# Designs tried in a protein design run: peptides against a protein of PDB entry 3EFO. Part 6

Target 1, 262 residues: chain A of PDB entry 3EFO
Amino acid sequence: SQLADLYKSCETDALINFFAKSAFKAVLHQPLKVIREILVNQTAHMLACYRKNCASPSAASQLILPDSMKVLPVYMNCLLKNCVLLSRPEISTDERAYQRQLVMTMGVADSQLFFYPQLLPIHTLDVKSTMLPAAVRCSESRLSEEGIFLLANGLHMFLWLGVSSPPELIQGIFNVPSFAHINTDMTLLPEVGNPYSQQLRMIMGIIQQKRPYSMKLTIVKQREQPEMVFRQFLVEDKGLYGGSSYVDFLCCVHKEICQLLN

## One batch from the design tools (peptide; made by RFdiffusion4, then SolubleMPNN)

Design b2_p13_7_s1
Fold by OpenDDE base, seed 2:
Structure b2_p13_7_s1 (fold): chain B 262 residues (1-262), chain A 13 residues (1-13)
Amino acid sequence: as target 1 above (262 residues)
Amino acid sequence: SVPHVAIDMKALE
């Protein structure tokens, strides 16, 4: 019963914050490989314990997650894929140090957004609605060539435009006639003054609200080189530097849970 | 009992 209460009340965002800071502290005196293994192991053990002691019987082929921890794996994978924990020569020491220090000072809300960005389909905006569009999963599979998406992780903000994004929206946002005319060097949206532009700016303002850092806006055109940077924030996909996709990570965790329980 | 989400791993593979 005590375990049941624990899993019912678990705050995954706080847990991820804790794991992140613990891991990022550990990098100073432990090999990265060991740290990653510990994180995976801890994840598996927590979930195995739940399955063993708190969950109703289920097929072995199923990964069972307490509702309170339903997003634990995806966040954990994001943590594991952070440059601080990756052993790649392409990642500079300075970048590792920078991100390490950032996360070490982040609160729960900040780290949550940092590890799993908001990805908003702004092409679906209803200018008559005051409600923000529902965020989609951070995966390329959720993007559309006809769409325009805003991504934010508390540090960076990207406006991604599909190659076939609606000209009327492009006009509304950038005051240019077509996709080709969009200047990706700009870091600020023009104040076009139409309802769509105003709503987008409002959304951006809401996203920026209560964030400790001012997010720089990067305009990203699909299939242009800067898109590669943007794609690194699609955290559910396979990472550029060897990080697993969310699906792959789920399989990994599931396998380890099964090994623990069998 | 604690509510849970079940992911069919066979479907993901």
Scores: peptide ipSAE 0.511, ipTM 0.932, DockQ to the pose 0.926
Fold by OpenDDE base, seed 3:
Structure b2_p13_7_s1 (fold): chain B 262 residues (1-262), chain A 13 residues (1-13)
Amino acid sequence: as target 1 above (262 residues)
Amino acid sequence: SVPHVAIDMKALE
């Protein structure tokens, strides 16, 4: 069927880009609450339509996503949680305007990375391998106190250090003996010159490659104040300003789908 | 039918 073909060929990244730009255009003429509702409704309607017309029968307790849209909900939630669509007083008008303009000019690949950052477990690097570590889900649950993680969203880059990060890695990256000695005011990693440092720098270079903006590096220590900024990029978690977790959003979408189909 | 992913919502609660 035509619908089946549509869902098979759907490109979620392109769809998110479209929704983002549409929503960010709409903020000029419509209340934010309405825009958010529209986005949720559109998500639910698309998925409900699929379930009704294209999916095999399944239990009502299951959320059914076509393969092409398996990551649609998480990206949609990220969009909904973006400061442009939030009316919180803690978010400055300038910040909203800035991000709005950025996204309005972003290509599909850029917006994808922007809404859902790459989070890489740097502590797992094998200096003998040219393979990059696999990205983990952007959630605090994926972090470890013993770990070192690199996060990038195309605009910002963070190097997050767990409180129990291995001293040898700290030495390798920063040329200091311990976590406490790391200077978080640094925006550049030192040229230590060892294989681990070189590999990390290479990874950072790869991440920066073909991005339209130079990502400033922020060093973040676990449990220090600047970590709060970093946590905002853990997009699957609850947002600081009342945004839903991914799980909560899934529940919301599922509920709405069920309502549409009942 | 179009291939799909099923998420058990009960498991998320």
Scores: peptide ipSAE 0.508, ipTM 0.933, DockQ to the pose 0.919
Fold by OpenDDE base, seed 5:
Structure b2_p13_7_s1 (fold): chain B 262 residues (1-262), chain A 13 residues (1-13)
Amino acid sequence: as target 1 above (262 residues)
Amino acid sequence: SVPHVAIDMKALE
């Protein structure tokens, strides 16, 4: 059927790009609350239509996502949590304008990365491998006090270090003996020259490739004040300015779908 | 039918 073909061929990244640009255009003439409601509604309607017309029977307690849209909810939540769409006084007009303009010019790949960052477990690197480590979900629950993680969203790059990150890795990356000795004011990694350092640099280079902007590197120590900024990029968690966690958003979408199908 | 992913919402509660 035409619907089945549509859901099979759907590209979530393109869809999110479209929704983002549409929403960010709409902010000029519609209330933010309305825009957010429209986005949620559209998400629910698309998924409800799939469940009704294209999905095999399933329990009502299950949220059914076509494979092509399996990550649609998480991206949609990220979009909804963007400062442009948040009605919070803490967010300046200038910041909104800046973010809006950025997204309005982004291609599909750029917006995908922008809304959902890559979070890479650097502490698991195989220095003999040329492959990037598998990204983990952008949530604090995926972090480890013993870990080192690289986060990138196309504009910013963060190197997050757990309080118990391995001293040998710290030495390898920063050429300092311990976590306490790491200078977080640095925006560049030192040229240590060991395989681990080289591998990390390579990874950072790969991430930077084909990105229109040079990503600023921020070194973040766990439990230090700047970590708060980093945590804002853990987009599956509850946002500082009222954004929903991914889990909560799923519940919201599921509820709305059920209402539509009742 | 279109292949899908099922999320058990009860498990998320």
Scores: peptide ipSAE 0.508, ipTM 0.931, DockQ to the pose 0.918
Fold by OpenDDE base, seed 4:
Structure b2_p13_7_s1 (fold): chain B 262 residues (1-262), chain A 13 residues (1-13)
Amino acid sequence: as target 1 above (262 residues)
Amino acid sequence: SVPHVAIDMKALE
């Protein structure tokens, strides 16, 4: 059917780009609350339509997502949690304006990365492999005190270090003996020259490739103040300014879908 | 039918 074909061919990244630009345009004309409601409603309606017309019967307690849209909710939540759509005084007008303008000019790939960062467990790097480590979900639950993670969203790059990150990796990256010796004021990794360092630099280079902006590197130690900034990019978690976690958002969407169908 | 992912919402509670 036409609907089935639509859902099969749906490109979530394109949809998110569209929704983002539409919403960010609407900010100039409509209250933020209304915009957020519209986005949620649109999400629910799309998924409700799928469930009604294209999905096999399932229990009402289940949220059914077509494969093509399986990540739509998480991206939508990220959009909803963006500072442009948040009515928080803590967010400066300049910041909102800046991010709004950025997104308005972003292509599909750029906006995808912007709303949902890449979070890479670089402590798992194999120096003999040319493959990038598999990204993990952007949640604190995916971090480990023993780990080192690289986060990038096309604008910012963070190197997060757990308090118990391996000294050998620290030595490899920073040429210092321990976590405590890492200087977080640096915006560039030192030229250590060992295979691990080179591999990390290569990965960073790959991430930077074909991005319109040069990502500034911020080194973040777990439990230090700058980590709070880093955690803002763990988009599946509860937002700093009251945004929902991904799980909470799923519940919200599911509830609305049920309301639409019942 | 279109392939889908099913999330058990009860498990998320």
Scores: peptide ipSAE 0.507, ipTM 0.931, DockQ to the pose 0.922

Design b2_p13_7_s4
Fold by OpenDDE base, seed 4:
Structure b2_p13_7_s4 (fold): chain B 262 residues (1-262), chain A 13 residues (1-13)
Amino acid sequence: as target 1 above (262 residues)
Amino acid sequence: STPHVAIDMKALE
């Protein structure tokens, strides 16, 4: 059917780009609350339409997502949790204006990365492999105290180190003997020159490739103050300023879908 | 039918 074809061909990244730009344009004309409601409604309507017209019957307790839109909710939640759409006094007008302008000029690929960062478990790097490590979900649950993670959203790059990150990796990256010796004030990794260091640098280079902005590197130690900033990019978790977790958002969307169909 | 993902919402509670 025409609808089925539409959902098969749907590109979530393009949709998110569209929704983001539309919403960010609307910020100038409509209350944030209304904009957020519209976004949620649109999400629910699209998914409700799919469930009604394109999906096989399923239990009401099931949330049905077409494959093409399986990540739409998570991205939508990220959009909803963006500072531009949050009415919080803690967020400066300048920051909102800045991010709004940035997104308004972003292509599909850029906005995708912006709203949902890459989180890479670099502690799993194989120096003999040219492959990038598989990204993990942007949630604290995916971090480990023993791990080292690289996060990038096209604008910022973070190197997060667990409190129990392996000393050998720390030595490899920073040429220091322990976690405590890492200087988090640096914005560049030292030229250690060992294979692991080189591999990490290569990965960072790949991530930086074809991005319109040079990502500043921030080194973050677990349990230190700068980690708070880092955690803001764990977009599937509860937002710092009251935004929902991904799970909560799914529940919200599901509820609205059910309301539309029943 | 179109390929889809089904999430059991009860499991998320």
Scores: peptide ipSAE 0.504, ipTM 0.931, DockQ to the pose 0.913
Fold by OpenDDE base, seed 5:
Structure b2_p13_7_s4 (fold): chain B 262 residues (1-262), chain A 13 residues (1-13)
Amino acid sequence: as target 1 above (262 residues)
Amino acid sequence: STPHVAIDMKALE
């Protein structure tokens, strides 16, 4: 059917780009609350339509996502949690304007990365491999005190270090003996020259490739104050300014779908 | 039917 074909051909990244730009245009003439409601409604309607017309029978307790939209909810939640769409006094008008303008000029790939960062477990790197490590979900639950993670969203790059990150890796990256010796004021990694350092630099280079902006590097130590900024990019977690976790958003969407189909 | 992913919402509670 035409509808089935539509869902098969749907590209989530393109949809998110469209929704983002549409929403960010709408902020000029519609209340933020209305815009957020529209986005949630559109998400629910699309998924409800799929369940009704294209999906095989399933239990009501299940949320059914077409493969083409399997990550739509998480991206949509990220969009909803963007400062442009949040009605919080803590967010300045200037920040909203800045973020809005950025997204309005982003292509599909740029907006995808912007809304859902890459989070890479650097501590698992195989220095003999030319492949990037597999990204993990952007949640604190995926972090480890023993781990080192690189996060990038096309604009910012964070190197997060667990309090118990391996000293050998710290030495490899920073040429210092321990976690405590890492200088977080640095925006560039030192040229240590060992395979691990080189591999990390390569990864960072790959991430930077074809990005329109040079990503600023921030080194973040777990449990230090600047980590709070980093945590804002763990987009599947509950946001500081009222944004829902991914799980909560799924529940919300599921509830609305059920209501639409009842 | 179109290929899909099913999320058990009970498991998320």
Scores: peptide ipSAE 0.511, ipTM 0.933, DockQ to the pose 0.921
Fold by OpenDDE base, seed 3:
Order: sequence, then structure tokens, then C-alpha cells
Structure b2_p13_7_s4 (fold): chain B 262 residues (1-262), chain A 13 residues (1-13)
Amino acid sequence: as target 1 above (262 residues)
Amino acid sequence: STPHVAIDMKALE
């Protein structure tokens, strides 16, 4: 069917880009609450239509996503949680304006990375391999106190260090003996020169490659105050300003789909 | 039918 073909050809990254720009344009003319509702409704309607017309029968307790849209909900939730669409007083008008303008000019690849960051387990690096570590889901549940993670969203880069990060890795990256000795005021990694350091720098370079903006590096220690900023980029978790977790959003979408189909 | 992913919502609760 034509609908089936449509869903097969759907590109989630393009959709998110479109929805983001549309929503961010709409903020000039419509209440934020309405915009958020529209986005949720659109998501639910698209998925409901698929379930009704394109999917095989399934249990009502299941959320059915076409393969082409398997990551649509998570990105949509990220969009909904963006400061541009939030009316929280803690978010400055300048910040909203800034991010709005940024996204309005972003290409598909840029917006994808912006809404859902790359989170890389750096502690798993094999200096003997040229392979990059696989990204993990942007959730606290994927972090490890023993781990070191690099997060990037095209605008910001964070190096997060667990409280129990291996001293040898700390030494390799920072040339200091322990976690406590790491200076979080640094915006650049030292040129230590060992294979691990070089590989990390290479990875950072790859991440920075072809990005329109130079990402400033922020060193983040677990359990220190600046970690709160980092946690905001763990987009699958609950937001600081009341945004839903990915799981909560899925439940919300599923409920709405069921309502549409009943 | 179009290939799809099914998420068990009961498992998420």
C-alpha cells in the first residue's frame, strides 16, 4: 500500500529536523503548551495510523513502531524536553533564543546529534584497535563509577569520569596520579603522548570533524556540582526541569495511541 | 506487513 511505502521510506532524522524547526517556528505564534501537545499528537497519530493500516495485529499492551521510526519516540521526547519548548523560569530567554536559532539552521545530521548526544565509553578503548567504542544510550543507567565517558552533541563535549575511574587511565589522560588530582577547570586535555591519550584525542577529533561549531571540552567528575550540567544531556532520563524520561514518554504515547484506536 | 519493533509496555512499568 501507499501507506506502507511511506513508512518504509521514512527517515526519522529528517522528521525530527522538520518537527523541530516547525515547532521552533511555532513558538513565535502559539503557546508552548499547545506546541507540545501538537507534537505528541502528531507522534501518536503517525504511530496509530501505522498500527491500524500497516502493522499486523498485536496485543494492545505493545507499542508498535515501524522500523523506520524505531527511534522516533526518543528523539521526539528530546525535542519536547528542549529548553525552547519549555516555559520554566529557570531557563533564560536568551538561552531559548540561542538554541532556537541554532536548531533553525541545523541540517539533519546536526539536529540528530544535537537532540541525542553521542555517549562513548572511553574506558573501553583498546589502544591496539582502530575501532571506536560503540555509543551507549544516554542514560545514567549506562554510566559506571569505574568508567570514563565522552559525551558530545555537536555543541558541547564532556569527559565524564567516574569516582572509581582507573588510576592508570587517569594517568594516561591527565598525567595525574588520581581522580582527586584532576583539574576540572581544564578545557583541553594535556598532551601526554601515550597511546591511550593519543587515541582519545583522535576520537575527539573524529567527533569534532565536520561539525559546524567547535565543541568546548568540559571535564566532569562524578558527584561534583558540574555533573548536573552533564546529566542534562542524559536525555533518556528525567529532565532537570520536569521533562519526562524516555520510558515515561513511551507510556504517554502508547496511551494516546490506544485512545485513538479505541 | 512492514517490518516493525514491538515494545512490551508492561515490561516498562
Scores: peptide ipSAE 0.508, ipTM 0.933, DockQ to the pose 0.913
Fold by OpenDDE base, seed 1:
Structure b2_p13_7_s4 (fold): chain B 262 residues (1-262), chain A 13 residues (1-13)
Amino acid sequence: as target 1 above (262 residues)
Amino acid sequence: STPHVAIDMKALE
């Protein structure tokens, strides 16, 4: 059917880019509450239509997502949690304006990375492999106190270190004997020259490739104050300024779909 | 039907 073909060909990253730009344009003449409601409604309507017309019958307790839109809810939630669409006085007008303008000029690939960062477990690196480690979900639940993670969203790059990070990796990356010796004020990794350091630098280079902005590197130690900034990029978790977790948003969307179909 | 993912919402609650 025509509808089935539509859902098969749907590109979530393109949709999110469209929705983001549309919403950020609408901010100039519509209340934020209305914009958020429209985005949620559009999401629910698209998924309700799929369930009604393209999906096999399933239990009402299940949320059915076409493969082409399996990540639509998480990206939509990220959009809804962006400072431009949040009605919080803690967010400055300048920050809203800045991010609005950034997104308005972003291509599909840029906006995808911007809304949902890459989070890479670099402690699992194979120095003999040219392959990037598989990204993990942007949630605290995916972090490990024994791990080292690289996060990038096209504008910022963070190197997060667990309190129990392996000393040998710390030595390999920073040329210091322990976690306590890591200087978090540095914005560049030292050129240690060992295979692990070179591999990490290669990965960072790949991430930086074809990005319009040079990403500043921030070193983050677990349980230190600057970690709060890093945690804001764990977009599947509950937001600092009242944004929903991914799970909460799924529940919200599911309820609305049920209301539309029943 | 098209390929899809089913999420059990009861399991998430």
Scores: peptide ipSAE 0.514, ipTM 0.934, DockQ to the pose 0.909

## One batch from the design tools (peptide; made by RFdiffusion4, then SolubleMPNN)

Design b2_p14_8_s1
Fold by OpenDDE base, seed 1:
Structure b2_p14_8_s1 (fold): chain B 262 residues (1-262), chain A 14 residues (1-14)
Amino acid sequence: as target 1 above (262 residues)
Amino acid sequence: SDVRIDMEELEKLL
């Protein structure tokens, strides 16, 4: 059907870019609560329409996503959790204005990365491979105390180190003997010159490639105070300022879809 | 192919 073809051709990243810019424009003349409700409603309506007209029959207890929109809910939740759309007094007007303007000028690729960061398990790097490590979901559940992860959202880059990170990797990256010796005030990695260091730098270079802004590097040790900032970029988890986890959002969307179809 | 999420199982994690 024509409708089925439409869903197959849909690009979620383009939709999210559109929704983000539309919402961020709307904040100038509509209440934030209304904007959030519209976004959720639009999400539910699109998915309800698919379920009704395109999807094979399934149990009401299941949420059905077309393949082209399989990441729509997670990105939509990220949008909803952006400071521009949150009514929290802890968020300054300046921060809201800044992020609003940033997103308003972002292309599809930029906004995609901005709303859902890349989280790479670099402790698994194969120094003989030219391939980037497979990204993991942006959730604390995907971290490991024994791991080292690189997070990037187009504006910021974080190197997160677990408390039990391998000493050999720490030495390879930082040229220090242990986790405790890592200086988190550094914004640049030392040029140690070993294959692992070179591979990491290559990966960072690839991530930085074709990005409009130079991403500042922040070194983060697990369980230290700066980790709190890092955790805000684990967008599938519950947000600090009242944003829902991805799981919670899925439940919300499912409920609304059911209401639309009943 | 569609992605199917069992919400009953997911809700148990809440």
Scores: peptide ipSAE 0.463, ipTM 0.889, DockQ to the pose 0.861
Fold by OpenDDE base, seed 2:
Structure b2_p14_8_s1 (fold): chain B 262 residues (1-262), chain A 14 residues (1-14)
Amino acid sequence: as target 1 above (262 residues)
Amino acid sequence: SDVRIDMEELEKLL
């Protein structure tokens, strides 16, 4: 059907960009609560329409997403959890304004990365491979105490180190003997010159490539204070200043869809 | 193909 074809051709990244800019424009004239409700409703309506008109029959307990929109909910939740749309006094007006303006000028690719960061398991890096490691979901559940992860959202870059990250990798990256010796005040990795260091730097370079902003590197040790900032970018988890986890959001969307269809 | 998420299973993770 024509409608089915429409969903098939849907570009979720473009939609998210559109919704983000629309919402961020609306904040100037509408209450944040209303804006959030609109976004949720729009999500639910799109998916409800698909379920009703395009999807094969399925149990009501299932959430059905067209393949083209399989990541729509997670991105939408990220949008909803952005500081611009949160009514929290802890978030300064300046920060809201800053992020608002950033997003308003972002292209589709930039906004995609901004809302859902790339999280790479660096500890699994093959120094002989030219391929980037496969990204993992942005959730604490995907981190490991023995792991080292690189997170990038187009504006910030974090190198997160588990408390039990391999000493040999620490030595390779930082040229220090242990986790405890890592200086988190550094914003640049040392040029150690070994294959692992070179590969990591290459990866970081690739990530930075074609991004409009130079991403500041923050070294994050697990269980240290700066990790709290890092965790805010684990967008599938519950946010510090509110917002649902991805799972919770899916439940919310599902509920709305059911209400629309029943 | 459609992505199907079993919400009952998902809710168990909450």
Scores: peptide ipSAE 0.461, ipTM 0.888, DockQ to the pose 0.870
Fold by OpenDDE base, seed 4:
Structure b2_p14_8_s1 (fold): chain B 262 residues (1-262), chain A 14 residues (1-14)
Amino acid sequence: as target 1 above (262 residues)
Amino acid sequence: SDVRIDMEELEKLL
């Protein structure tokens, strides 16, 4: 059907970019609550329409996403959880204004990365390979106390270290004997010169490549205070300032779809 | 193909 073809051709990243810019423009004239409701409604309506007109029959207990929109909900949730759309006093006006302006000028690729960061398991690096490690979902559940993870969203870069990170990797990256010796005040990795260090630096370079902004590196130790900032970028988790987890959002969307179709 | 998510399973994670 014509409608089915439209869904097949849908570019979710472009939609998210559009919704983001539309919402961020609307914040100047509309209450944040209304904007969030509109975004959820739009998401639900699109998916309800698909379920009604395109999808094969399925149990009401299932959420059906066209393949082209399989990541729409997660990105939409990230958008909804962005500080620009939150009225929390913990978020400074300057930060909201800054991020609003940034997103308003972002292309599709930039906004995609901005809303859903890359989270890379650096501890799994093969020093003999030039390939980037496969990204994991941005959730605490995907972290490991024994792991080292690099997170990047086009504006910020974090190197997160588990409390049980391998000493050999710590030595390789920081040239220190243990986790405790890592200086988290550093914004640059030391020039250690070993293969692992060079590989990590290469990866960081690749991530930085073609990004319009230079990402400052923040080194984060698990269970230290700065980890709280890092965790805010684990966008699939429940937000610190009242944002829903991805799972919660899916439930919300599903309920709204059901309401639209019943 | 469509992605189907069993919401009952997700709700158990809540």
Scores: peptide ipSAE 0.456, ipTM 0.888, DockQ to the pose 0.869
Fold by OpenDDE base, seed 5:
Structure b2_p14_8_s1 (fold): chain B 262 residues (1-262), chain A 14 residues (1-14)
Amino acid sequence: as target 1 above (262 residues)
Amino acid sequence: SDVRIDMEELEKLL
């Protein structure tokens, strides 16, 4: 059907860019609560329409996402959790203005990465491979105390180290003997010169390429205070200022879809 | 193909 074809051709990243810019424009003239409600409503309506008209029959207890929109909910939740759309007093006007202006000028690729960061398990690197490690979901549940992860959202880059990260990797990256010796005040990785270091630098370079902003590197040790900043970018988790986890958002969307269809 | 999420199972994880 024409409708089915429409869903198949849908580009979620473009939709999110559109919704983000529309919402951030609306902030100037509409209450934040209304804007958030509209975004949730639009999400639910799109998915409800698909379920009603395009999807194969399924149990009411299931949330059905077309393949083209499989990441729509997670992106939408990230948008909803952006400080521009939150009415928390802890968020300064300046921060809202800054984030708003950034997104208003972002292309589709920029906004995609901005709302949902790339989180790479660096500890799994094969120095013999030129392939980037597969990104993992941006959630604490995907981190490991034994792991090292690189996170990038187009504006910031974090290298997160678990408290039990392998000493050999620490040596390879930082040329220090242990986790405790890592200086988190550095904004550049040392040129250690081993294959692992070189590969990590290459990956960072690939991530940085064609991005409009130079991403400052922040080294983050697990369980240290700066980790709190890093955790804000684990967008599938519960937000610092009351934003829902991805799981919670899915439940919310499902509930609204059910209300629309039943 | 569609992505199907069993919400009952998901809710149990909350």
Scores: peptide ipSAE 0.459, ipTM 0.887, DockQ to the pose 0.865

